# Ledger of designs, part 14: peptides against a protein of PDB entry 3B8E

Target 1, 230 residues: chain A of PDB entry 3B8E
Amino acid sequence: PFLIFIIANIPLPLGTVTILCIDLGTDMVPAISLAYEQAESDIMKRQPRNPKTDKLVNEQLISMAYGQIGMIQALGGFFTYFVILAENGFLPIHLLGLRVNWDDRWINDVEDSYGQQWTYEQRKIVEFTCHTPFFVTIVVVQWADLVICKTRRNSVFQQGMKNKILIFGLFEETALAAFLSYCPGMGVALRMYPLKPTWWFCAFPYSLLIFVYDEVRKLIIRRRPGGWVE

## One batch from the design tools (peptide; made by RFdiffusion4, then SolubleMPNN)

Design b1_p9_4_s1 (from b1_p9_4, 6 letters changed)
Fold by OpenDDE base, seed 2:
Parts: C-alpha cells; structure tokens; sequence
Structure b1_p9_4_s1 (fold): chain B 230 residues (1-230), chain A 9 residues (1-9)
C-alpha cells in the first residue's frame, strides 16, 4: 500500500493505525494457531532439512508469500479502495499525482472527476472512509491465506479443519475486525470509520482466488514431485 | 519521522 502511495502519489490507501491493527491485532492469534497444526501425512517420509545448505526462508517461500499471495491480497485491498473513491467522484486515473493537493490543508477546491470541489476536511473524511474497508478486505483475504498455510503439499481437504485453535483464530480475527469497524468511538480513537456490510463481500473473489490458486499449486506438486513449482 | 516511518510499513 505505502509503496504505491509514494510511487503513484495517490491519497493514502491504508492508515498507519489500520496497519498496526493487522500486524498486532488480527494476525497474531491466526499465526500462533499454525504452531498447533497437525503434521502432514507424508512429513516423516521427507528427509530432514539440511541446516547448512537449506535456508528456512528461501526464494520459493519469498516468491509465494510476497510475490504471489501478497500481490493478490494487495490487489484486493486496492480494488476496494478504488471502488470507494470512484463512488465518491474520484476515478482511478484522477487519483494519480493527486496526493500533493489532497494532503494540502490550504487547498479547499480540489476537483473530483466530475468537477465537484472538495474541502480539505471532506477529502480527509473520504480518505479515512477507505481505511476501514481496506483493513476488512485484508482480513477476508487472510482467511484464505491462513487456510492455505495449514499444509505445504497436501490439499486442505486431505488435511481437514481439525485445528480448533486455528478455527478460533478465524473467529477471533473476524470478531476483532467487526469490533474495530463498528464499535462507537472507533472513528475518533483510531480513525476507523464504520463501513457498509456490503464492503465485506468485495474481497471474497480475491479470497477464493488465493484458495484456488494454492490448491492448484499443491495439486501440481503432488502429481509432479520435484518439479519447478515446488 | 517515526510516524512517517511507521506509515512506510
């Protein structure tokens, strides 16, 4: 989010407070829950990692986590962001380079894509209105991310949903996201304005895409052991 | 600066 904010000079897509709510709030219990996941059925048939040659974090893991899944997650968040701004009169192409004037409190006549002028206060309300739906979008795509992280090679359907701590984590992160989005005073305390319930569904196609993508990847690995997809 | 740096992450 922040890299695109700098490179494209767009209004801030995701606030610092919302990022902290993801990194320290919604992701903690789900991440810890993976430590309680049952071993894959074939784990004892695999050779142990060679600590001298095999890195814990390799290029394949970085490519999967940041290059593939992370890009789909970011795309989902930006989709929600662009839809909200478009509904408020700011089409995606008009946002390019707009940050300088958007963040200037002395400019009160910033035009939208339809020629409507926006005060600084009005622009900041719209910006903060984007932060909560972006945050919720990340939580929804993280449901799929957490589920795919249960296994490296086996399908989730083969592994099953037996980890009660992981199930608890999914409910906890969702409940926390709902609390942060709808609790009175969150707009003042955290600059997290309430969102329409329909915004929760904007991320569902991306969550499904993550799940299907990883299941197809795992299927290829199972059918072609030692392939370049591993 | 710390707030801007935290906005970077």
Amino acid sequence: as target 1 above (230 residues)
Amino acid sequence: LLKKALELF
Scores: peptide ipSAE 0.015, ipTM 0.519, DockQ to the pose 0.035
Fold by OpenDDE base, seed 3:
Structure b1_p9_4_s1 (fold): chain B 230 residues (1-230), chain A 9 residues (1-9)
Amino acid sequence: as target 1 above (230 residues)
Amino acid sequence: LLKKALELF
């Protein structure tokens, strides 16, 4: 989000405080829950990792986390952001380069895509209105990310959902996200304005896409061991 | 945290 904010000069998609709520709030229990996951059925068929040559974080993990899944998650967040701004009169093409005028408190006549003028205060309300749905979008796509992280090779349907701590983590992160989104005073404290319940569903296609993508990837790995997909 | 933040951002 922040990279695109700088490169495209768009209004800030997600606030710094909201990021901290993801990294320190919603993602902590889910991440810890993975330590309690049952070993895959084929683990004893794999060679032990060589601590001297094999990195814990390798190119494959970086490619999956940042290059594939992270990109789909970012697309989901930005989709939500662009939809909200479009519903408020700002089409995606109009947002390019708009940051300079958007963030200028002395400009009170910034036009939207329909010629309506927006004051600084009105623009900041819309910006902060985007932060909460973007945050919730990240939580929703993280459901899929957490579930796919249960296994390296086996399908989730083969592994099952036996990890009670992981299930608890999914509910905890969702409850925390709802609390942060709807608790009175969060708009002042965290710049997280309440979102319409419909915005929770905006990320569902991307969450499903992440899940299907990884299941297909794992299927290919199982059918063609040692292929370029592994 | 910054790396994760950069991943999210």
Scores: peptide ipSAE 0.020, ipTM 0.581, DockQ to the pose 0.041; fails the geometry check
Fold by OpenDDE base, seed 1:
Structure b1_p9_4_s1 (fold): chain B 230 residues (1-230), chain A 9 residues (1-9)
Amino acid sequence: as target 1 above (230 residues)
Amino acid sequence: LLKKALELF
Protein backbone atom coordinates (compact mmCIF):
# COMPACT_ATOMS: atom_id res chain seq x y z
CA PRO B 1 0.00 0.00 0.00
CA PHE B 2 2.66 2.59 0.93
CA LEU B 3 4.67 1.98 -2.27
CA ILE B 4 1.62 2.67 -4.46
CA PHE B 5 0.86 5.74 -2.31
CA ILE B 6 4.31 7.10 -3.27
CA ILE B 7 4.44 5.94 -6.93
CA ALA B 8 0.88 6.83 -7.95
CA ASN B 9 0.58 9.84 -5.58
CA ILE B 10 -2.82 8.66 -4.35
CA PRO B 11 -4.43 9.39 -0.95
CA LEU B 12 -2.97 7.11 1.75
CA PRO B 13 -4.76 3.74 1.39
CA LEU B 14 -3.59 2.27 4.71
CA GLY B 15 -2.35 4.30 7.67
CA THR B 16 0.73 3.62 9.77
CA VAL B 17 -1.44 2.87 12.81
CA THR B 18 -3.45 0.26 10.88
CA ILE B 19 -0.21 -1.32 9.58
CA LEU B 20 1.02 -1.57 13.19
CA CYS B 21 -2.32 -3.15 14.19
CA ILE B 22 -1.72 -5.82 11.50
CA ASP B 23 1.96 -6.48 12.24
CA LEU B 24 1.69 -6.36 16.06
CA GLY B 25 -1.98 -7.15 16.59
CA THR B 26 -3.84 -9.44 14.22
CA ASP B 27 -0.86 -11.35 12.73
CA MET B 28 0.95 -12.34 15.95
CA VAL B 29 -1.28 -15.08 17.37
CA PRO B 30 -1.95 -16.67 13.94
CA ALA B 31 1.79 -16.75 13.17
CA ILE B 32 2.61 -18.29 16.58
CA SER B 33 -0.14 -20.88 16.05
CA LEU B 34 1.79 -22.37 13.10
CA ALA B 35 4.46 -23.55 15.55
CA TYR B 36 1.86 -25.95 16.95
CA GLU B 37 0.82 -27.36 13.55
CA GLN B 38 1.18 -31.10 13.03
CA ALA B 39 4.00 -32.15 10.73
CA GLU B 40 3.03 -33.14 7.20
CA SER B 41 2.86 -36.90 6.60
CA ASP B 42 5.92 -36.80 4.31
CA ILE B 43 8.21 -34.56 6.41
CA MET B 44 10.46 -37.46 7.50
CA LYS B 45 10.73 -38.63 3.84
CA ARG B 46 12.31 -35.32 2.77
CA GLN B 47 16.05 -34.84 2.87
CA PRO B 48 17.29 -32.35 5.46
CA ARG B 49 18.16 -28.89 4.18
CA ASN B 50 21.81 -28.35 3.34
CA PRO B 51 22.73 -25.32 5.52
CA LYS B 52 25.60 -24.38 3.16
CA THR B 53 23.62 -24.26 -0.10
CA ASP B 54 19.93 -24.03 0.81
CA LYS B 55 18.61 -20.72 2.11
CA LEU B 56 15.83 -20.61 4.72
CA VAL B 57 14.35 -17.70 2.78
CA ASN B 58 14.81 -18.67 -0.86
CA GLU B 59 13.51 -17.24 -4.14
CA GLN B 60 10.57 -19.67 -4.12
CA LEU B 61 9.46 -18.49 -0.67
CA ILE B 62 9.82 -14.81 -1.68
CA SER B 63 7.92 -15.51 -4.91
CA MET B 64 5.12 -17.25 -3.00
CA ALA B 65 4.88 -14.81 -0.08
CA TYR B 66 5.36 -11.47 -1.89
CA GLY B 67 5.01 -12.23 -5.60
CA GLN B 68 1.88 -14.39 -5.47
CA ILE B 69 -0.10 -14.34 -2.20
CA GLY B 70 1.03 -10.85 -1.17
CA MET B 71 -0.03 -9.44 -4.56
CA ILE B 72 -3.50 -11.02 -4.25
CA GLN B 73 -3.81 -9.57 -0.73
CA ALA B 74 -2.72 -6.13 -1.97
CA LEU B 75 -5.23 -6.31 -4.85
CA GLY B 76 -7.98 -7.13 -2.33
CA GLY B 77 -7.02 -4.15 -0.16
CA PHE B 78 -6.82 -1.76 -3.11
CA PHE B 79 -10.13 -3.04 -4.43
CA THR B 80 -11.80 -2.11 -1.13
CA TYR B 81 -9.99 1.26 -1.14
CA PHE B 82 -11.09 2.18 -4.67
CA VAL B 83 -14.70 1.11 -3.99
CA ILE B 84 -14.91 3.31 -0.87
CA LEU B 85 -13.39 6.33 -2.59
CA ALA B 86 -15.65 5.87 -5.61
CA GLU B 87 -18.69 5.72 -3.30
CA ASN B 88 -17.51 9.07 -1.93
CA GLY B 89 -17.16 10.62 -5.41
CA PHE B 90 -13.49 9.90 -6.18
CA LEU B 91 -13.06 7.62 -9.21
CA PRO B 92 -9.75 5.68 -9.45
CA ILE B 93 -8.38 7.71 -12.38
CA HIS B 94 -9.00 10.97 -10.47
CA LEU B 95 -6.92 9.72 -7.52
CA LEU B 96 -3.70 9.60 -9.60
CA GLY B 97 -1.54 12.55 -8.58
CA LEU B 98 -4.19 13.84 -6.12
CA ARG B 99 -2.06 13.24 -2.98
CA VAL B 100 -0.26 16.60 -3.12
CA ASN B 101 -3.49 18.59 -3.00
CA TRP B 102 -5.23 16.00 -0.80
CA ASP B 103 -2.67 16.31 2.01
CA ASP B 104 -2.42 20.12 1.78
CA ARG B 105 -4.23 21.58 4.79
CA TRP B 106 -4.57 24.99 3.13
CA ILE B 107 -6.48 23.65 0.09
CA ASN B 108 -10.14 23.35 1.08
CA ASP B 109 -11.66 23.10 -2.41
CA VAL B 110 -10.29 19.81 -3.80
CA GLU B 111 -12.80 18.61 -6.37
CA ASP B 112 -14.02 15.03 -6.70
CA SER B 113 -14.89 13.34 -10.02
CA TYR B 114 -18.30 15.08 -9.98
CA GLY B 115 -17.09 18.62 -9.23
CA GLN B 116 -17.97 18.55 -5.52
CA GLN B 117 -15.50 20.45 -3.37
CA TRP B 118 -13.97 18.79 -0.31
CA THR B 119 -12.46 20.54 2.68
CA TYR B 120 -9.27 19.20 4.26
CA GLU B 121 -11.26 17.86 7.23
CA GLN B 122 -13.75 16.08 4.95
CA ARG B 123 -10.89 14.54 2.92
CA LYS B 124 -9.21 13.25 6.09
CA ILE B 125 -12.48 11.72 7.29
CA VAL B 126 -12.89 9.79 4.02
CA GLU B 127 -9.19 8.79 4.03
CA PHE B 128 -9.46 7.40 7.56
CA THR B 129 -12.75 5.77 6.56
CA CYS B 130 -10.71 3.82 3.95
CA HIS B 131 -8.07 2.65 6.46
CA THR B 132 -10.37 0.47 8.59
CA PRO B 133 -11.96 -1.47 5.66
CA PHE B 134 -8.50 -1.94 4.10
CA PHE B 135 -7.29 -3.33 7.45
CA VAL B 136 -10.32 -5.64 7.71
CA THR B 137 -9.74 -6.76 4.10
CA ILE B 138 -6.19 -7.77 5.04
CA VAL B 139 -7.48 -9.74 8.05
CA VAL B 140 -10.01 -11.60 5.87
CA VAL B 141 -7.41 -12.54 3.22
CA GLN B 142 -5.07 -13.57 6.06
CA TRP B 143 -7.60 -16.25 7.06
CA ALA B 144 -6.86 -17.96 3.76
CA ASP B 145 -3.13 -17.23 4.03
CA LEU B 146 -2.94 -18.81 7.49
CA VAL B 147 -4.88 -21.90 6.36
CA ILE B 148 -2.68 -22.43 3.26
CA CYS B 149 0.45 -22.05 5.43
CA LYS B 150 -0.51 -25.21 7.37
CA THR B 151 1.13 -27.32 4.65
CA ARG B 152 3.72 -27.05 1.87
CA ARG B 153 2.45 -29.79 -0.45
CA ASN B 154 -0.44 -31.68 1.19
CA SER B 155 -3.96 -30.37 0.70
CA VAL B 156 -5.57 -28.71 3.71
CA PHE B 157 -8.27 -31.36 3.32
CA GLN B 158 -5.60 -34.04 3.87
CA GLN B 159 -4.01 -32.21 6.82
CA GLY B 160 -7.30 -31.21 8.44
CA MET B 161 -8.08 -28.46 10.95
CA LYS B 162 -6.87 -30.20 14.12
CA ASN B 163 -4.69 -27.32 15.37
CA LYS B 164 -6.89 -25.73 18.06
CA ILE B 165 -4.41 -22.87 18.54
CA LEU B 166 -4.69 -21.96 14.85
CA ILE B 167 -8.49 -21.99 15.11
CA PHE B 168 -8.22 -19.80 18.21
CA GLY B 169 -5.89 -17.46 16.26
CA LEU B 170 -8.50 -17.06 13.49
CA PHE B 171 -11.14 -16.10 16.06
CA GLU B 172 -8.75 -13.85 17.99
CA GLU B 173 -7.62 -11.85 14.92
CA THR B 174 -11.25 -11.49 13.80
CA ALA B 175 -12.38 -10.39 17.28
CA LEU B 176 -9.48 -7.93 17.50
CA ALA B 177 -10.32 -6.57 14.04
CA ALA B 178 -13.95 -6.13 15.11
CA PHE B 179 -12.88 -4.47 18.38
CA LEU B 180 -10.55 -2.02 16.60
CA SER B 181 -13.25 -1.29 13.99
CA TYR B 182 -16.27 -0.77 16.27
CA CYS B 183 -15.09 0.10 19.79
CA PRO B 184 -16.14 3.65 20.73
CA GLY B 185 -13.22 6.08 20.67
CA MET B 186 -11.13 4.16 18.08
CA GLY B 187 -11.72 6.98 15.59
CA VAL B 188 -10.00 9.40 17.99
CA ALA B 189 -7.41 7.02 19.44
CA LEU B 190 -6.32 5.15 16.28
CA ARG B 191 -8.01 7.12 13.46
CA MET B 192 -9.95 3.93 12.71
CA TYR B 193 -13.49 4.91 11.87
CA PRO B 194 -16.24 2.26 11.99
CA LEU B 195 -17.06 0.40 8.79
CA LYS B 196 -20.32 -0.91 7.42
CA PRO B 197 -20.64 -4.66 8.11
CA THR B 198 -20.94 -5.24 4.33
CA TRP B 199 -17.27 -4.22 3.90
CA TRP B 200 -16.19 -7.49 5.52
CA PHE B 201 -17.49 -9.35 2.46
CA CYS B 202 -15.43 -7.34 -0.07
CA ALA B 203 -12.37 -9.47 0.72
CA PHE B 204 -14.13 -12.86 0.47
CA PRO B 205 -13.54 -13.38 -3.29
CA TYR B 206 -9.83 -12.69 -2.77
CA SER B 207 -9.66 -14.97 0.27
CA LEU B 208 -11.29 -17.73 -1.79
CA LEU B 209 -8.92 -17.00 -4.70
CA ILE B 210 -5.88 -17.37 -2.40
CA PHE B 211 -7.19 -20.67 -1.07
CA VAL B 212 -8.06 -22.11 -4.51
CA TYR B 213 -4.80 -20.87 -6.03
CA ASP B 214 -2.71 -22.53 -3.33
CA GLU B 215 -4.68 -25.80 -3.43
CA VAL B 216 -4.19 -25.93 -7.23
CA ARG B 217 -0.48 -25.16 -6.77
CA LYS B 218 -0.15 -27.96 -4.21
CA LEU B 219 -2.06 -30.33 -6.49
CA ILE B 220 0.35 -29.58 -9.36
CA ILE B 221 3.36 -30.13 -7.03
CA ARG B 222 1.95 -33.50 -5.93
CA ARG B 223 1.32 -34.59 -9.54
CA ARG B 224 4.56 -33.17 -11.00
CA PRO B 225 7.29 -33.13 -8.34
CA GLY B 226 10.25 -30.89 -9.22
CA GLY B 227 8.27 -28.63 -11.57
CA TRP B 228 8.74 -24.84 -11.85
CA VAL B 229 5.62 -24.37 -9.67
CA GLU B 230 7.45 -25.71 -6.62
CA LEU A 1 -21.20 -3.66 -3.78
CA LEU A 2 -19.70 -6.22 -6.15
CA LYS A 3 -21.67 -4.73 -9.06
CA LYS A 4 -20.48 -1.22 -8.19
CA ALA A 5 -16.98 -2.58 -7.81
CA LEU A 6 -17.14 -4.24 -11.24
CA GLU A 7 -18.27 -0.91 -12.70
CA LEU A 8 -15.05 0.65 -11.38
CA PHE A 9 -12.96 -1.78 -13.39
Scores: peptide ipSAE 0.007, ipTM 0.357, DockQ to the pose 0.024
Fold by OpenDDE base, seed 5:
Structure b1_p9_4_s1 (fold): chain B 230 residues (1-230), chain A 9 residues (1-9)
Amino acid sequence: as target 1 above (230 residues)
Amino acid sequence: LLKKALELF
């Protein structure tokens, strides 16, 4: 979010407070739950890693986490952001370079794509109205991310959903996201304004895409062991 | 575990 905010000079897509709510709130219990996941059925058929040559964090992990899944998650968040701004009169092309005037408190006549003028206060309400749906979008795509993390090679359908702590984590992160989004006073305390319930569905195609993408990847690995996809 | 945790972020 912040890199695109700088490069494209668009209004801030996701606030620092909402990022902290993800990193310290919604993601902690799900991440811990993976420690309780049952080993894959073929684990004893794999050779141990060489601790001298094989890093725990390698290029393949970075490519998967940041280059593949992380990019799909970011696309989901930005999709929600652009849809909300478009519904408020700001088309995506009009947002390019708009940050300078958007963040200027002395400019009260910033025009949208339809010639409507927006005060500083109105613009900030719209900006913060984007932050909560972006946050919720990240939580929804993280459902798929957590589920795909259960296995390296086996399908989730082969592994099953037997980890009760992981299931608890999915409900906990969702309940926390709902609490942060709808609890009275969150607009003042965290600048998290309530979202329309329909915004929860904006991320569903991306969550499904993550799940399907990883299941196809794992299927390829199982059919062609030792390939570049592994 | 680290691999799986990093995929959440």
Scores: peptide ipSAE 0.014, ipTM 0.422, DockQ to the pose 0.040

Design b1_p9_4_s2 (from b1_p9_4, 6 letters changed)
Fold by OpenDDE base, seed 3:
Structure b1_p9_4_s2 (fold): chain B 230 residues (1-230), chain A 9 residues (1-9)
Amino acid sequence: as target 1 above (230 residues)
Amino acid sequence: ALKKALELF
């Protein structure tokens, strides 16, 4: 979010406080839950890792984590952001470079894509209105990310959903996301204005995409061991 | 946490 905010000079898509709520709030229990996942059925068919040569975090893991899944998650968040701003009169093309005027409190006549003028206060309301749905979008795509992280090679359908701590983590992160989104005072404290319930569904296609993508990847790995996809 | 933090930036 911040990289695109800087590069494209768009209005801030996700606040710093909302990022902290993700990293320190919604993600902790899910991440811990993975330590309790059952071993994959093929684990004893793999050679032991050489501690001297094999890193726990390798280039393949980084590529999958940040380069593939992280990009899909970012796309999901930005999709939600652009939809919200478009519904408020700001088309994606109009947002490019708009940050300078958007963040200037002395400019009270910033025009949207339809020629409507927006005061500084109105613009900040719209900006903060984007933060909560973006946050929720991240949580929704994290459901898929957590589920795909259960296994490296086996399908989730082969592994099953037997990890009760992981299931608890999914409910916990969702409940926390709802709390942060709808609790009175969160608009002032976290700059998280309440979102319409419909925004929870905005990320569902991306969560499905993440899930399908990883299942297909795992299927390819199982069918072609030692391929470039590993 | 760090992974997701970096995904959020």
Scores: peptide ipSAE 0.027, ipTM 0.636, DockQ to the pose 0.045
Fold by OpenDDE base, seed 5:
Structure b1_p9_4_s2 (fold): chain B 230 residues (1-230), chain A 9 residues (1-9)
Amino acid sequence: as target 1 above (230 residues)
Amino acid sequence: ALKKALELF
């Protein structure tokens, strides 16, 4: 979000407070829950890692975490952001370079893509109205990310959903996201304005894409062991 | 942390 905010000079897609709510709020219990996951059924059939040559964190893991899954998650968040702004009259092309005038409190006549003028206060309400759905979008794509992290090679359908702590984590992060989004006073305290229930569904295609992408990856690994995809 | 940062930044 901040990289595109700097490069494209668009209105801020996600606030610092919402980032902290993800990193310190919604993601902690889910991440801890992975420590309680059962070993994969084929673990004793795998060759032991060579501690001198094989890194625990390798280029393949970095590529999966940051270059593939992380990029799909970011795209999901930005999709929600652009949809909300478009519904409020700001088409994606019009947002390029708009930040300078958007963030200026003395400019009260910023035009949208349809010639409607927006005051500073109105613009900030719309901006902060984007932050909460972006946050919720990240939580929804994190459901898929957490589920795919249960296994490295086996399908999630082979592993099953037996980890009760992980299931609890999914409910906890969702309940916390709902609390932060809808509790009275969160708009003042956290600049997180309530979102329409429909915004929860904007991330679902991306969450499904993450899940399908990883299941296909794992299927390829099982059919062609020793490939660059492992 | 860096994954989440890239997702959130």
Scores: peptide ipSAE 0.025, ipTM 0.644, DockQ to the pose 0.042; fails the geometry check
Fold by OpenDDE base, seed 1:
Structure b1_p9_4_s2 (fold): chain B 230 residues (1-230), chain A 9 residues (1-9)
Amino acid sequence: as target 1 above (230 residues)
Amino acid sequence: ALKKALELF
């Protein structure tokens, strides 16, 4: 997101405060919950990891986590961002290079894609209106990310949802997201303006995509052990 | 966190 903000010179899609709320708020309990996950049912059929040759975090895991799932999550956030801005008159192509004028408090006549002029205050309201749905989008795609992290190879349907701490984590992160999104004063305190409930659903296709993508990946791994997808 | 930080970059 920040790289795209710099490269494309678009209005800030996600604020630093919202990033901190993700990293320190919504992710902590879910991440800790994975420590309580039961071993996969096939663990006794696998060879022990060689601690000298086999990394706990290998290139394949990094590629899957950051290069694939991470990119889908980022795309989900940006999708929400672009939809909100488009609904407010700023089409995606118009956002390219707009940051300089967008962030200038002395320019009060920034035009949208329809020729409407926007004051600095109005632009900042729209920008901060994007931050909260982007944050919520990340939480929604994290549901899928957390669930797929329950297993390396087995389907989640084989593993089941027996980890009560993980389930609690899903509720906690959602409750925290709702609190940060709707608590009075969050707009002033955190620059997180309240979002319409419909924005929660904007991420659902991406969350489903993450889940399906990983289940298909795991299915391929189970059918063809030692493949490049592992 | 680092995953998401990099995703947020």
Scores: peptide ipSAE 0.028, ipTM 0.647, DockQ to the pose 0.042
Fold by OpenDDE base, seed 2:
Structure b1_p9_4_s2 (fold): chain B 230 residues (1-230), chain A 9 residues (1-9)
Amino acid sequence: as target 1 above (230 residues)
Amino acid sequence: ALKKALELF
């Protein structure tokens, strides 16, 4: 989000406080829960890792985590952002370069894609209206990310949902997301305005995409061991 | 965190 914010010079899609709520709030318990995941059923059939040659975090894992799944998560967040702004009269193309005028408090006549003029206060309401749904979108795609992280090779359907701590983490992050989104005063404290319940569903296609993508990846690994996808 | 930082970036 921040790279696109800089490169495209668009209105801020996600606030710094909201980022901290993701990294420190919603992700911590889920991440810890993975330490309690059961070993994959086939792990005992694999040779031990060579500690001198094999990295714990290899380029393939980095590519999957940051390059592939990360990009899908970012796309989910930006999709929600662009939908909200489009519903408020700002089409995606119109947002390019708009930040300079958007953030200027002395400009009270910024036009949207339909020629409607927006005051600074109105623009900031719309901006902060994007932050909470973007945050919730990230939490929803995190459900899929956490579930796919249960295994490296086996399907989640082979592994099952036996990790009670992971299940607790999913509920905890969701409850925390709801709390941060709807608790009175969060608009002032965190610049997180309450969102309509319908915005929770905007991320569902991306969450499903992450899950399907990883299950297909794992299926390919199982059928072609030693491939470039492993 | 870094994944999400890169996503959040």
Scores: peptide ipSAE 0.026, ipTM 0.635, DockQ to the pose 0.042; fails the geometry check

Design b1_p9_4_s3 (from b1_p9_4, 5 letters changed)
Fold by OpenDDE base, seed 1:
Structure b1_p9_4_s3 (fold): chain B 230 residues (1-230), chain A 9 residues (1-9)
Amino acid sequence: as target 1 above (230 residues)
Amino acid sequence: VLKEALELF
């Protein structure tokens, strides 16, 4: 989010507070829950990692985490962001380069795509209105991310959902996301304005895409061990 | 940007 904010000079899609709520709030319990996951049935059939040649974090893991899944997550967040801004009169093309004028407190006549003028205060309300749905979108795609992280090669259907701590983590992150989104005073405390309940569903196609993509990847790995997809 | 981000906090 922040990289695109700088490169494209668009209004801030996800605030620092919301990023901290992800990294310290919603992601913490889910990440810890993976330590309690049952080992895959084939783990003892795999050769030990060679510590001299095999990195713990290899190019394949970086490609999967940042290049594949992370990009789908980012696309989901940006989709939600662009839809909200479009509903408020700012089409995606109009957002390019708008940040400089958007963040200037002395410019109170920033035009939207329809020629409507927006005060600084109005623009900041719209910006902060984007942060919460973007945050919730990330939480919803993280459900799929957490579930796919249960295994490296086995299907989730083969592994099952026996990890009660992981299930608790999914409920906890969702409850925390709901609390941060709807608790009175969060707009003042965290600049997280309430979102329409319908915004929770905007991420569902992306969450499903992550899940299907990873299951297909795992299926390919099982059928063709040692392929470039692993 | 950092100053603005800090002023937003």
Scores: peptide ipSAE 0.009, ipTM 0.515, DockQ to the pose 0.035
Fold by OpenDDE base, seed 2:
Structure b1_p9_4_s3 (fold): chain B 230 residues (1-230), chain A 9 residues (1-9)
Amino acid sequence: as target 1 above (230 residues)
Amino acid sequence: VLKEALELF
């Protein structure tokens, strides 16, 4: 999010406080829950990792986590962001380079894509209106991410949902996301304005995409062990 | 600094 904010000079898609609510709020319990996941059925048929040659975090894991899944998550968030701004008169192409004028408190006549002028206060309301839906989008795609992280090779359908701590984590992160989104005073305290319940559904295609993508990946690994996908 | 960071962001 922040890299695109700098490179494209667009209005801020996700606030710093909102990022902290993801990294320190919604993600902690789910991440800890993975430590309690049951071992895959074939784990004892695999050779132990050589600690001298095999990195714990390899290029393939980085590519999967940040290059593939992380990109789909970011696309989901940006999709929600662009939809909200478009509904408020700012088409995606018009946002390119707009940040400088958007963030200037002395410019009160920034035009949208339809020639309507926006005051600084109005622009900031729209910006902060994007933060909560972006956050919720990340939580919804993290449901899929957490579930796919249960296994490296086996399908989730083979592994099952036996980890009660992981199930608790999914409910906890969802409840926390709802609390942060709808609790009175969160707009003042965290700049998280309440969102319409319909915005939760904007992330569902991306959550499904993550799940399907990883299940297909795992299927390929099972059929072609030692391939470039592993 | 936090206020300035919150204003910059």
Scores: peptide ipSAE 0.006, ipTM 0.454, DockQ to the pose 0.036
Fold by OpenDDE base, seed 5:
Structure b1_p9_4_s3 (fold): chain B 230 residues (1-230), chain A 9 residues (1-9)
Amino acid sequence: as target 1 above (230 residues)
Amino acid sequence: VLKEALELF
């Protein structure tokens, strides 16, 4: 979010507080739950890692985590952001370069794409109204990310959903996201304004895309072992 | 999918 905020000079898509709520709130229990996942059925058929040559964190893992899945997650968040701003009269093209005037408290006549003028306070309400749905979008795409992380090679359908701690983590992160979004006073305390329930569905196509993408990747690995996809 | 998602809103 911050890189696009700087490069495109758009209004802030996701605040620091909301990022902390993801990293310290919603992601911790799910991440810990992976330590309790059952070994894949073919684990004893694989050669052991060479500790002298094979790094635990390699270019392939970085490419998968940041370059592929992380990019799809970011696209989901930005999609939600642009939809909300468009519903409030700010088309995506109009947001380019708008940050300077958007963040200026002395400018109270910033025009939207339809010529409607917005005060500083109105603009900040819209900005913070984007932060909560962006946050919720990240939580929804993280459901798929967590589920695909259960296995390296086997399908999730082959592995099953037997890890009760992981299932608990999915419910916990969702309940926490709902609490942070709808609890009275969160707008003042965290600048997280309540979202319409419909905004939860904006992320579903991206969550499904992550899941399908990884299942197809794993299918290719199973059919062509030792390929560049592995 | 994007168009259908926008029509829901």
Scores: peptide ipSAE 0.000, ipTM 0.334, DockQ to the pose 0.028
Fold by OpenDDE base, seed 3:
Structure b1_p9_4_s3 (fold): chain B 230 residues (1-230), chain A 9 residues (1-9)
Amino acid sequence: as target 1 above (230 residues)
Amino acid sequence: VLKEALELF
């Protein structure tokens, strides 16, 4: 989010405090829950990792986490962001380079894509209105991310949902996201204005895409062991 | 960003 904010000079998609709520709040219990996952059925058929040559975090893991899944998650967040701004009169093309004028408190006549003028206060309201749905979008795509992280090779349908701590983590992160989104005072404290319930569904296609993508990847790995997809 | 975050408090 912040890299695109700088590179494209668009209004801030996600606040720093909101990012901290993801990293320290919603992601903590889900991440810990993975330590309690059952071993895959084929684990005893795999050679032990050589601690001298085999990195715990390898290029394949980085490529999967940041290069593939992370990009789909970012795309989901930005989709929600662009939809909200478009509904408020700012089409995606008009947002490019707008940051300088957007963040200037002395400019009170910034035009949207339809020629409507926006005061600084109005612009900040719509910006902070984007932060909460972007945050919720990340949580919704993280449901899929957490579920796919249960296994390296087996389908989730083969592994099952037996990890009660992971199930608890999914409910906890969702409940925390709802609390942060709707608790009175969060708009002032976290710049997280309440979102319409419909915005929770904006991420569902991307969450499904992550899930389907990883299941297809795992299917390919199972059918072609030692391929470039592994 | 840090300045803005500090202005929140």
Scores: peptide ipSAE 0.008, ipTM 0.528, DockQ to the pose 0.042

